# Peptides against a protein of PDB entry 5NXQ: the designs that were tried, part 51

Target 1, 114 residues: chain A of PDB entry 5NXQ
Amino acid sequence: EIQIPVSMAAEEEYLRSKVLSELLTDTLENDGEMYGNENEVLAALNGAYDKALLRLFASACSDQNVEKALSLAHELKQDRALTAAVKISERAELPSLVKKINNIREARYEQQLK

## One batch from the design tools (peptide; made by RFdiffusion4, then SolubleMPNN)

Design b2_p11_5_s1 (from b2_p11_5, 4 letters changed)
Fold by OpenDDE base, seed 4:
Structure b2_p11_5_s1 (fold): chain B 114 residues (1-114), chain A 11 residues (1-11)
Amino acid sequence: as target 1 above (114 residues)
Amino acid sequence: SELDELVDELT
């Protein structure tokens, strides 16, 4: 059986999850209709989205492409995903990237505090 | 893999 490279699989899942997440978000913003499951669906989509991004992020780290990795980290939605990105960066021995990702987390915390 | 473990933490 043909095995799909991890990076290619991640890219496909990223695109799919991103599109679905955006469509759902737009629908909620435009229609304002809640049927009781939209938040759950959105959470699931965001999860899949971040998982796909993390795989791309890990690949970028493996390539020692810090700039690409950082750009991907900015696209992560969930704090727990940023935490995972930090761990991946640490294992990849990229301390500068670790610091930058932590800065992203701190900035988001400050924004949430308004 | 280590990556799989990290990704699974998001579930």
Scores: peptide ipSAE 0.210, ipTM 0.850, DockQ to the pose 0.366
Fold by OpenDDE base, seed 1:
Structure b2_p11_5_s1 (fold): chain B 114 residues (1-114), chain A 11 residues (1-11)
Amino acid sequence: as target 1 above (114 residues)
Amino acid sequence: SELDELVDELT
């Protein structure tokens, strides 16, 4: 039995989830056919995507790679995922990263108001 | 783990 490193497994799951999410999005945009469960499928895919990203994010924080962590945070889709990233950053004692992620959240809130 | 708990909040 081959044991896959956690970081490698997380990267694989991230890429898989990202591809599936993009594929479904493209299909809906170009085909336009609805089967009644697309929103539920998208929510599930986004959840898996952000979950995988957060594992990569946590790894970057552990490495004290703030720039990589911040780049990953920008790729998070859900606000709840950004909240999780803030909590991870706080526990990693990276206050500068906490501030930067909160700025991302605030920027997204402003976009929703427009 | 604490990480798992935080990540599971998304599930």
Scores: peptide ipSAE 0.210, ipTM 0.850, DockQ to the pose 0.357
Fold by OpenDDE base, seed 5:
Structure b2_p11_5_s1 (fold): chain B 114 residues (1-114), chain A 11 residues (1-11)
Amino acid sequence: as target 1 above (114 residues)
Amino acid sequence: SELDELVDELT
């Protein structure tokens, strides 16, 4: 069986998850209830979405592409995903990226307080 | 790998 490169697989999953998440969000905003398990479906989609992004993020870090990594981090939805991104950045020895991701987290915390 | 573990925790 042909192994698909991690980055390619992650990109495909990211795009798919992004589309599905957007469709679900739009439906909930416009039509309300769907199947009675919308929150669980959304959580699963967000999980898959962030999982895919983190794989792309890790790849960007490996390439020492801080700008791309930062852009990907901005697309992460869950705080725990940002935490994972910080850990990946630390392991990649990218302290500037660590700081920038922590700034993203702090900004989101401030937004939640408003 | 540690990366896989970090990513899998988000599933």
Scores: peptide ipSAE 0.212, ipTM 0.849, DockQ to the pose 0.334
Fold by OpenDDE base, seed 3:
Structure b2_p11_5_s1 (fold): chain B 114 residues (1-114), chain A 11 residues (1-11)
Amino acid sequence: as target 1 above (114 residues)
Amino acid sequence: SELDELVDELT
């Protein structure tokens, strides 16, 4: 049996989730309602998307690749995913990354207030 | 794992 590295599996899931989310969004914009549960599907896709990203993020942290980790954090959609990223960063003992991710969160909060 | 717990909370 072929064992796929966790990072590769996460990348695949990330890409799949991203593509499906985009396709669903496009379909809703162009064709209207699909199955009546579009919002739930989108939420699930966003969850899977962020989950995949977090695994990549954790891998980057493990590799001490702070730049890659930060780039991945910027791609996270949900605030709770950013929170998870902070926790992962803390456990990886990367305080500079913690600060930068918190800055991302704060920036998003400010944008929501506009 | 602890990582799994952090990731699973998003699902």
Scores: peptide ipSAE 0.214, ipTM 0.851, DockQ to the pose 0.334

Design b2_p11_5_s2 (from b2_p11_5, 4 letters changed)
Fold by OpenDDE base, seed 5:
Structure b2_p11_5_s2 (fold): chain B 114 residues (1-114), chain A 11 residues (1-11)
Amino acid sequence: as target 1 above (114 residues)
Amino acid sequence: SELLELVDELT
């Protein structure tokens, strides 16, 4: 069996999860209900989305592509995922990226307070 | 990859 490169698989999953998440979000905003477990479905989709992004993020870190990694981090939805990105950056020994991701987290916290 | 394994651990 041919193994699909991790980056390609992650990209596919990211794009799929992104589309599904957007569709679900739009439906909830417009109709309010879907299947009776909308919150669980949304959480699962967001989790899958962030996981896919984090795989891409890890790949970018491995390539020492800080700018790409940072761009991917901005696309993460959950704070938990940003925390994961920080840990990955630390393991990759990219302190500048760690700082920038922490800035993203702080900015989101400030937005939530407004 | 060590970093990819870390993703699996954190997600």
Scores: peptide ipSAE 0.667, ipTM 0.957, DockQ to the pose 0.971
Fold by OpenDDE base, seed 3:
Structure b2_p11_5_s2 (fold): chain B 114 residues (1-114), chain A 11 residues (1-11)
Amino acid sequence: as target 1 above (114 residues)
Amino acid sequence: SELLELVDELT
């Protein structure tokens, strides 16, 4: 059985999820409601998107590529995904990355208060 | 991968 390299599979899933999220967002902005469950669909797509990013993030952490990992963390949409990124960084023993991701979370909280 | 397994646990 031919196995696709993990990095290639993760990149493909990320790109697919990104495109789908953008298409759905554009549709909702331009055409309005589809089935009355748009918020649930968006949440599911955002979850899939963040999961794909977290796989790339985990790969970057495994490579000890902190700068790439941090860049990926900035692309995460949900706070729960940032929390996951922190836990992954802790497991990878990258304390500097943990601090930087927590700074991202704090900045987003401050923006929500404004 | 240990970290990939952790992603599956957290998502």
Scores: peptide ipSAE 0.666, ipTM 0.956, DockQ to the pose 0.948
Fold by OpenDDE base, seed 1:
Structure b2_p11_5_s2 (fold): chain B 114 residues (1-114), chain A 11 residues (1-11)
Amino acid sequence: as target 1 above (114 residues)
Amino acid sequence: SELLELVDELT
């Protein structure tokens, strides 16, 4: 049995979830007539995507690679995932990263208000 | 790791 490093497994899951999420999004945009639980599937895919990203984010925080962590945070889709990233950053004792992620969240809020 | 466990708690 081959043991896969956690970071490698997380990257693979992230890529898989990303591809599936993008595929579903493209299908919804181009086909228009889908039957079933597409919204539920999309929510599940986005959740899996963000979870995988957060694992990569946690790894970057463990490495104290703030730049990489911040880049990953920008790729998060859901607000709840950004909130999670803040909590992870706090646990990692990276206050500068906390501030930067909060700025991302605030910027997204402002965009939604427009 | 501690941070990975936190991810599981928050997701």
Scores: peptide ipSAE 0.667, ipTM 0.957, DockQ to the pose 0.972
Fold by OpenDDE base, seed 2:
Structure b2_p11_5_s2 (fold): chain B 114 residues (1-114), chain A 11 residues (1-11)
Amino acid sequence: as target 1 above (114 residues)
Amino acid sequence: SELLELVDELT
């Protein structure tokens, strides 16, 4: 069996986790039923989603594809994931990307203040 | 990959 390339594996996991996260969110919003662990499950799904996305992000950074990396960063859900993206960008020596991701984070902070 | 390893450290 041929090993699946890292980028392809990450994309598959990203799509899977995205679908599950969306389905759970829709169910909770529409049905309003809580069984005690939904928030924990949602956090886990979001974590898996962001992790998969960050792998794609890292790949884009390795390719020096700043525009692709930035597009992926916009899809990140959690603030801690954006922080991770900044650190990855720093390691990749992409200061322009660092600034742009920090702008995303700042924009989200401002939205939370409303 | 150095960057992929960093992803694992941060997640």
Scores: peptide ipSAE 0.665, ipTM 0.957, DockQ to the pose 0.966

Design b2_p11_5_s3 (from b2_p11_5, 5 letters changed)
Fold by OpenDDE base, seed 4:
Structure b2_p11_5_s3 (fold): chain B 114 residues (1-114), chain A 11 residues (1-11)
Amino acid sequence: as target 1 above (114 residues)
Amino acid sequence: SDLLALVDELT
């Protein structure tokens, strides 16, 4: 059996999680067709999405590709995931990326206060 | 350091 490269596998998982998260979000916001545990399902999907994205982020950090890593960080949905991205950047010894991700977090906090 | 392992710890 042909082994799929780790980066490609991570990308596929990211895309799947992204599609499912977007579909569920659209259904809840526009159609309201789901009832019951929809919030728990959405949280799980968002968690899976961010986890997959963080794997791609970690790969970019390993490659010292700060611009790609930053672009991926902008796609993260949850603050918890941004915090994780900071910790990953610190471990990767990329202080410039740490600062940029913290700026993203601060900007989102300011938006929540409005 | 294995950054992928760190992802698993944080998620």
Scores: peptide ipSAE 0.666, ipTM 0.953, DockQ to the pose 0.869
Fold by OpenDDE base, seed 2:
Structure b2_p11_5_s3 (fold): chain B 114 residues (1-114), chain A 11 residues (1-11)
Amino acid sequence: as target 1 above (114 residues)
Amino acid sequence: SDLLALVDELT
């Protein structure tokens, strides 16, 4: 049985989650119908999406590829995922990345206040 | 520590 590398598996899951999230969004926008569980479905999809990204992020951190890690962090949707990215960066002993991700979080907080 | 394990812990 062929073992798929972690990075490849993460990329596949990321793409799948991204596509499904976009398709659901498009469907809801086009149909205008609400079934009452859309928020739960979207939360689950966003969670899966961010989890997949965080796996890629962790891989980038392991490779000491700060630029790639930062690029991935910008793609994270949820604040909790950014918090996770900070913790992962701390564990990876990448303080410069920690600072940059915190800057992303702060910028998003400021946007929410407007 | 394994960073992937940490991802699973945090998600």
Scores: peptide ipSAE 0.668, ipTM 0.954, DockQ to the pose 0.863
Fold by OpenDDE base, seed 1:
Structure b2_p11_5_s3 (fold): chain B 114 residues (1-114), chain A 11 residues (1-11)
Amino acid sequence: as target 1 above (114 residues)
Amino acid sequence: SDLLALVDELT
């Protein structure tokens, strides 16, 4: 069996999770109730999506590509994933990235309060 | 440190 590079696997999982999450979201918005467990499915899909993104994020941090890492952080959906990104950035010793991701989190909190 | 391992830990 051919071992797939981590980056390729992460990208594939990201795309799959993204598509499924978007399809489910669109269905809920346009068609309403599906199976009665939509929230559980959405939570799982969003979790998988963010996990895949965080793997790409970790790779970018390893490459010390702060711009790419920051771009990926903006694509994260859940606050818990942003928190994870901060911790990863700290471990990668990228303090500038830590600050920028915290700014993203703060901005999202402010938007939720409006 | 292995950042990928940290991802698995945090997710």
Scores: peptide ipSAE 0.668, ipTM 0.954, DockQ to the pose 0.874
Fold by OpenDDE base, seed 5:
Order: sequence, then structure tokens, then C-alpha cells
Structure b2_p11_5_s3 (fold): chain B 114 residues (1-114), chain A 11 residues (1-11)
Amino acid sequence: as target 1 above (114 residues)
Amino acid sequence: SDLLALVDELT
């Protein structure tokens, strides 16, 4: 059995989910054409997107590549995913990354309040 | 620690 490298699989899923999410988002914003379950579909897509991204994030953490991990964290959409990234960073014993991700999270909260 | 397994647990 040929196993696909985790990073490749994660990246593929990330890109796929990203494209679908963007397409559906554009449809909703520009055409408003959906089946009435748009929010559920988008939530599912965002979940899949963030999950795939978190796998890449985990890989970066394993490589001790803090800068790459941080850049990936900026691409996370959901707050729960950022929380997950913090937990992963803690498990990876990367306190500097934990702090930086928390800064991202705080910044997003501030933006939502504006 | 298997960080990938942790991803599965958290998602």
C-alpha cells in the first residue's frame, strides 16, 4: 500500500476545500443562489479547510518551523481552529508560537468589535 | 508526541 505523505494529503485537501469555500462564498455574495443550507455548507467547508490547515500546521510545528507555522495560523478561519493551534503549539513545546497565535486571536476579536 | 493525532482529536 502506497501511503501519501501527510503533508501532501493535507495540502491537497486544504487547496480543494479552499477553492470550494471561495466559490460558494462568491456565489452567495454575488448571486445568492443556494439551497437554503448555505451556512451549514460553509461551516462544513470551513471546518474541513481548517482541519487540513491544522495538519499542515502540526507538520510545521514538528519541524520546529515557527515562521511557517505562524503563517499557516494566519490562514485559519475559525476561532476554534486558532484555539486548536494553540494546543498543538503547547504540545510541541513552542511557547513563542503560542504567544504569537494568541496575538492573532486577540487581534481578530478586536476587529470583530469594530 | 504525535501532533497529527492531536489535530484529529481537536477537529
Scores: peptide ipSAE 0.668, ipTM 0.954, DockQ to the pose 0.873

Design b2_p11_5_s4 (from b2_p11_5, 4 letters changed)
Fold by OpenDDE base, seed 1:
Structure b2_p11_5_s4 (fold): chain B 114 residues (1-114), chain A 11 residues (1-11)
Amino acid sequence: as target 1 above (114 residues)
Amino acid sequence: SSLLELVDELT
């Protein structure tokens, strides 16, 4: 049995989750009908998306590729995922990245408040 | 990796 590299698996899962999340979002926007489980499905898909993205983020941190890591952090949807990215950056001993991700979080909070 | 394991702990 062949094992797929972790980075490739993460990229595949990221793309899959991204497509499914976007598809569901578009469907809900177009049809406007709820059948009882769409919110739960969307939450699960967004969770899977962010988890896959965080794996890519962790890989970028491991490579000490701060720019790539930061770009990935901007693609995270949930605040909890940004919090996770901060903790990962701290563990990776990348204080500049920690600061930049915290700035992203603060900016999103301000946007939500308006 | 340790960072990848941390992802699993946080998600």
Scores: peptide ipSAE 0.658, ipTM 0.952, DockQ to the pose 0.971
Fold by OpenDDE base, seed 4:
Structure b2_p11_5_s4 (fold): chain B 114 residues (1-114), chain A 11 residues (1-11)
Amino acid sequence: as target 1 above (114 residues)
Amino acid sequence: SSLLELVDELT
């Protein structure tokens, strides 16, 4: 069997999930109508999106590419995904990245308080 | 990799 590199598979899934998430978000914002399952669908799409990003993030961490990893972390949508990124960074023994991601989380918390 | 496995555990 031909094995597709993990990074390539992750990128493909990221792009697919990103497009679907954006389309749904735009639809909800434009129509203002929420159907019973729209929030669940959006959550699922965002989950898939973040999962794909986290795979890319993990790959960047493995390469010790802190700058790329940080850039990817900024693209994460859910707080739980940022938490995951912190744990991955800790496992990768990248304390500087841990600090920077925690700063992202704190900044988002502050924005929610406004 | 171990990090990729961790992603699967956390998601």
Scores: peptide ipSAE 0.659, ipTM 0.952, DockQ to the pose 0.965
Fold by OpenDDE base, seed 5:
Structure b2_p11_5_s4 (fold): chain B 114 residues (1-114), chain A 11 residues (1-11)
Amino acid sequence: as target 1 above (114 residues)
Amino acid sequence: SSLLELVDELT
């Protein structure tokens, strides 16, 4: 049995989820609807996308690569995923990263209020 | 990894 490193598997899933999410988004923008459940499908795809990113994020945290972790956090779509990233950073004992991710969350909150 | 396990718990 071929064992694929976790980081490689996560990257593959990230790319797959990203492509599908983008395709769905493009379809909705062009056609306006998809099978009547497009919002649920999009949410599921975004969830899978963020989960894949969080795995990469966790790997970066394990490597103590704060710069890479922060870059990945910026790519997260859902607020719940950013919250997860904070918890992961806390577990990894990276308080500087916690602060930076919280700043991302705060910035997004302000944008949503506009 | 404990961090990967945490990802599974949070997603």
Scores: peptide ipSAE 0.659, ipTM 0.952, DockQ to the pose 0.962
Fold by OpenDDE base, seed 2:
Structure b2_p11_5_s4 (fold): chain B 114 residues (1-114), chain A 11 residues (1-11)
Amino acid sequence: as target 1 above (114 residues)
Amino acid sequence: SSLLELVDELT
């Protein structure tokens, strides 16, 4: 059986999760219909999306591709995912990336205060 | 890799 490289699998999952999340969001915005579990579904989709991104992020870190890793971090939706990215960066011994991701998180915090 | 394992741990 042919094994798909982790990076390729992650790309596929990322794209799938991204599309599904966007479609659901658009549907809810356009139809305005709520069935009581939309927030839970959206959280699950966002979680899957961020997980896929974090796998790509981990791959970029392994390649010591800080710029690619940072670009991926900007695409993360949830704060918990940014926190995970920091921990991954620490494990990868990329302190400059840690600082840059923390800056992203701080910027989002400030936006929430407005 | 250890980084991928960490992703699974944190997600």
Scores: peptide ipSAE 0.659, ipTM 0.952, DockQ to the pose 0.965

Design b2_p11_6_s2 (from b2_p11_6 with Q4L M11T)
Fold by OpenDDE base, seed 1:
Structure b2_p11_6_s2 (fold): chain B 114 residues (1-114), chain A 11 residues (1-11)
Amino acid sequence: as target 1 above (114 residues)
Amino acid sequence: SSLLELVDELT
């Protein structure tokens, strides 16, 4: 049995989750009908998306590729995922990245408040 | 990796 590299698996899962999340979002926007489980499905898909993205983020941190890591952090949807990215950056001993991700979080909070 | 394991702990 062949094992797929972790980075490739993460990229595949990221793309899959991204497509499914976007598809569901578009469907809900177009049809406007709820059948009882769409919110739960969307939450699960967004969770899977962010988890896959965080794996890519962790890989970028491991490579000490701060720019790539930061770009990935901007693609995270949930605040909890940004919090996770901060903790990962701290563990990776990348204080500049920690600061930049915290700035992203603060900016999103301000946007939500308006 | 340790960072990848941390992802699993946080998600």
Scores: peptide ipSAE 0.658, ipTM 0.952, DockQ to the pose 0.847
Fold by OpenDDE base, seed 4:
Structure b2_p11_6_s2 (fold): chain B 114 residues (1-114), chain A 11 residues (1-11)
Amino acid sequence: as target 1 above (114 residues)
Amino acid sequence: SSLLELVDELT
């Protein structure tokens, strides 16, 4: 069997999930109508999106590419995904990245308080 | 990799 590199598979899934998430978000914002399952669908799409990003993030961490990893972390949508990124960074023994991601989380918390 | 496995555990 031909094995597709993990990074390539992750990128493909990221792009697919990103497009679907954006389309749904735009639809909800434009129509203002929420159907019973729209929030669940959006959550699922965002989950898939973040999962794909986290795979890319993990790959960047493995390469010790802190700058790329940080850039990817900024693209994460859910707080739980940022938490995951912190744990991955800790496992990768990248304390500087841990600090920077925690700063992202704190900044988002502050924005929610406004 | 171990990090990729961790992603699967956390998601």
Scores: peptide ipSAE 0.659, ipTM 0.952, DockQ to the pose 0.841
Fold by OpenDDE base, seed 2:
Structure b2_p11_6_s2 (fold): chain B 114 residues (1-114), chain A 11 residues (1-11)
Amino acid sequence: as target 1 above (114 residues)
Amino acid sequence: SSLLELVDELT
């Protein structure tokens, strides 16, 4: 059986999760219909999306591709995912990336205060 | 890799 490289699998999952999340969001915005579990579904989709991104992020870190890793971090939706990215960066011994991701998180915090 | 394992741990 042919094994798909982790990076390729992650790309596929990322794209799938991204599309599904966007479609659901658009549907809810356009139809305005709520069935009581939309927030839970959206959280699950966002979680899957961020997980896929974090796998790509981990791959970029392994390649010591800080710029690619940072670009991926900007695409993360949830704060918990940014926190995970920091921990991954620490494990990868990329302190400059840690600082840059923390800056992203701080910027989002400030936006929430407005 | 250890980084991928960490992703699974944190997600």
Scores: peptide ipSAE 0.659, ipTM 0.952, DockQ to the pose 0.841
Fold by OpenDDE base, seed 5:
Structure b2_p11_6_s2 (fold): chain B 114 residues (1-114), chain A 11 residues (1-11)
Amino acid sequence: as target 1 above (114 residues)
Amino acid sequence: SSLLELVDELT
């Protein structure tokens, strides 16, 4: 049995989820609807996308690569995923990263209020 | 990894 490193598997899933999410988004923008459940499908795809990113994020945290972790956090779509990233950073004992991710969350909150 | 396990718990 071929064992694929976790980081490689996560990257593959990230790319797959990203492509599908983008395709769905493009379809909705062009056609306006998809099978009547497009919002649920999009949410599921975004969830899978963020989960894949969080795995990469966790790997970066394990490597103590704060710069890479922060870059990945910026790519997260859902607020719940950013919250997860904070918890992961806390577990990894990276308080500087916690602060930076919280700043991302705060910035997004302000944008949503506009 | 404990961090990967945490990802599974949070997603």
Scores: peptide ipSAE 0.659, ipTM 0.952, DockQ to the pose 0.839

Design b2_p11_7_s1 (from b2_p11_7, 4 letters changed)
Fold by OpenDDE base, seed 3:
Structure b2_p11_7_s1 (fold): chain B 114 residues (1-114), chain A 11 residues (1-11)
Amino acid sequence: as target 1 above (114 residues)
Amino acid sequence: DLLAFVDELLS
């Protein structure tokens, strides 16, 4: 049995959930069909997406790859995921990353207020 | 372990 590194597995799940989320969104927008559970599906996909991404994020943090971690954080969709990223960064003792992710979160808050 | 921590956070 082939053992897939955690990071690779996370990336696979991330990409899968991302693609599916985008596909569903495009389908709804372009084909005009609603299936009644689309919002639930999207929420689930977004959750899976962020979860997978956070694993990649954690891996990057473990590698002390702040640049990669930050880039991944920018891809997070949910605010709660950003919060999780902050906590992960704190656990990883990466204060600079904590600050930068908080900036991302604050920026999104400001956007929501508009 | 950060990965384990992620799982805890998202549980």
Scores: peptide ipSAE 0.575, ipTM 0.943, DockQ to the pose 0.964
Fold by OpenDDE base, seed 2:
Structure b2_p11_7_s1 (fold): chain B 114 residues (1-114), chain A 11 residues (1-11)
Amino acid sequence: as target 1 above (114 residues)
Amino acid sequence: DLLAFVDELLS
């Protein structure tokens, strides 16, 4: 059995999670029907999405591809995922990326205040 | 190892 490269596996999982998250969101927005567990399901899907994305992010950091890493960070949905991205960037010794991701987080905080 | 760190962080 041929092992799939980590980056390829992560990309597949990212795309799958992204599609499922979007489909669920669209369904809830269009139909407006709630059965009691949709928020939990959505959180789980978003979590899986961000987890997959963070693996891609880490791969970009390993490649020292700061621009790609930053682009991926903008796609993260949850604040906890941005925090994880900061920690990954710190471990990768990319202080400029740390600053830029913190800027993303701060911008989202300000948007929530509106 | 960065990848190992990520797995630990995401666990």
Scores: peptide ipSAE 0.567, ipTM 0.943, DockQ to the pose 0.586
Fold by OpenDDE base, seed 1:
Structure b2_p11_7_s1 (fold): chain B 114 residues (1-114), chain A 11 residues (1-11)
Amino acid sequence: as target 1 above (114 residues)
Amino acid sequence: DLLAFVDELLS
């Protein structure tokens, strides 16, 4: 059995989850002929996507690569994932990143209220 | 370890 480095495994899972999430979204928007547990599937896919992305985010934080970490944070879909990113940034002792991610959360919240 | 921390947060 071939062992894959953690970072590579995380990237692979992120890409897989991203593709599946986008495919399902496109299908619902363009066809709409899916019946059953679409919302449940979407929630699971988004959860898996954000989880994989957060691992990449943590890796970037470990590398002290704030710009990469911030770019990854912008790709997060769920608010709870952004909250997790803030906590990770705090643990990594990156206060500037904490502030920037909080700005992302606030911006999305304000947009949602419109 | 940040990765371990992530797993803790997402568990």
Scores: peptide ipSAE 0.570, ipTM 0.943, DockQ to the pose 0.975
Fold by OpenDDE base, seed 4:
Formats: C-alpha cells, sequence, structure tokens
Structure b2_p11_7_s1 (fold): chain B 114 residues (1-114), chain A 11 residues (1-11)
C-alpha cells in the first residue's frame, strides 16, 4: 500500500476545501438566498480549509521557512485558525513569526471595528 | 512533531 506524504495530502485537502469554500462564498454573494444551512456549511468548509492550511503552515515552520509560513498565515480565514498558527509558531520557537501573526490578527480586529 | 500538534489543537 502506497502511503502519501503528509504534506502532499495536506495540499490536496487544501485545494479541495479552498475550491468548495470559494464556490459557496460566490454563490451566497451572487444569489443572496439563505435556506438556513448555508452558514453552517460555509463554517464547515472554512474549518476544513483552515485545518488543511494549518498543516501546510506547520510544515513550513518545521522547514524553518518563515516567509512561506507567514504567507500561509495571511490566507487563514478564521480567527481561531490564527490563534492556532500562533501556538504552532511558539512550539516551533519562531518568535518573529509569532509577532507577525499577531499583527495580522490585530489588523483584522481593527477592520471589523470599522 | 508540529503536525501532530496541529491535530491536537484542532481536535
Amino acid sequence: as target 1 above (114 residues)
Amino acid sequence: DLLAFVDELLS
């Protein structure tokens, strides 16, 4: 039995979840119809998306590729995912990355206030 | 292992 490397599996899941998330988002924006379950589906898809992305993020951290990790962090959608990214960065002993991700989080907070 | 840590965080 062929075992797929974790990083490759993560990339595949990321792409799949990204496509589905974007498709649903576009549908909601264009049609504007809500049947009561769209938000739940979107949350689930975004969750899967961020989960896959965080695995890629962790892989980048393991490779000490801070720039790649930061780029991936910018693509995270949910605040809880950013929090997870901070914790991963702390575990990876990358304090500069921790600070930069916290800056992303703070910036999003400020945008929500406007 | 960071990947294992991710799974713990997201469980």
Scores: peptide ipSAE 0.573, ipTM 0.943, DockQ to the pose 0.973

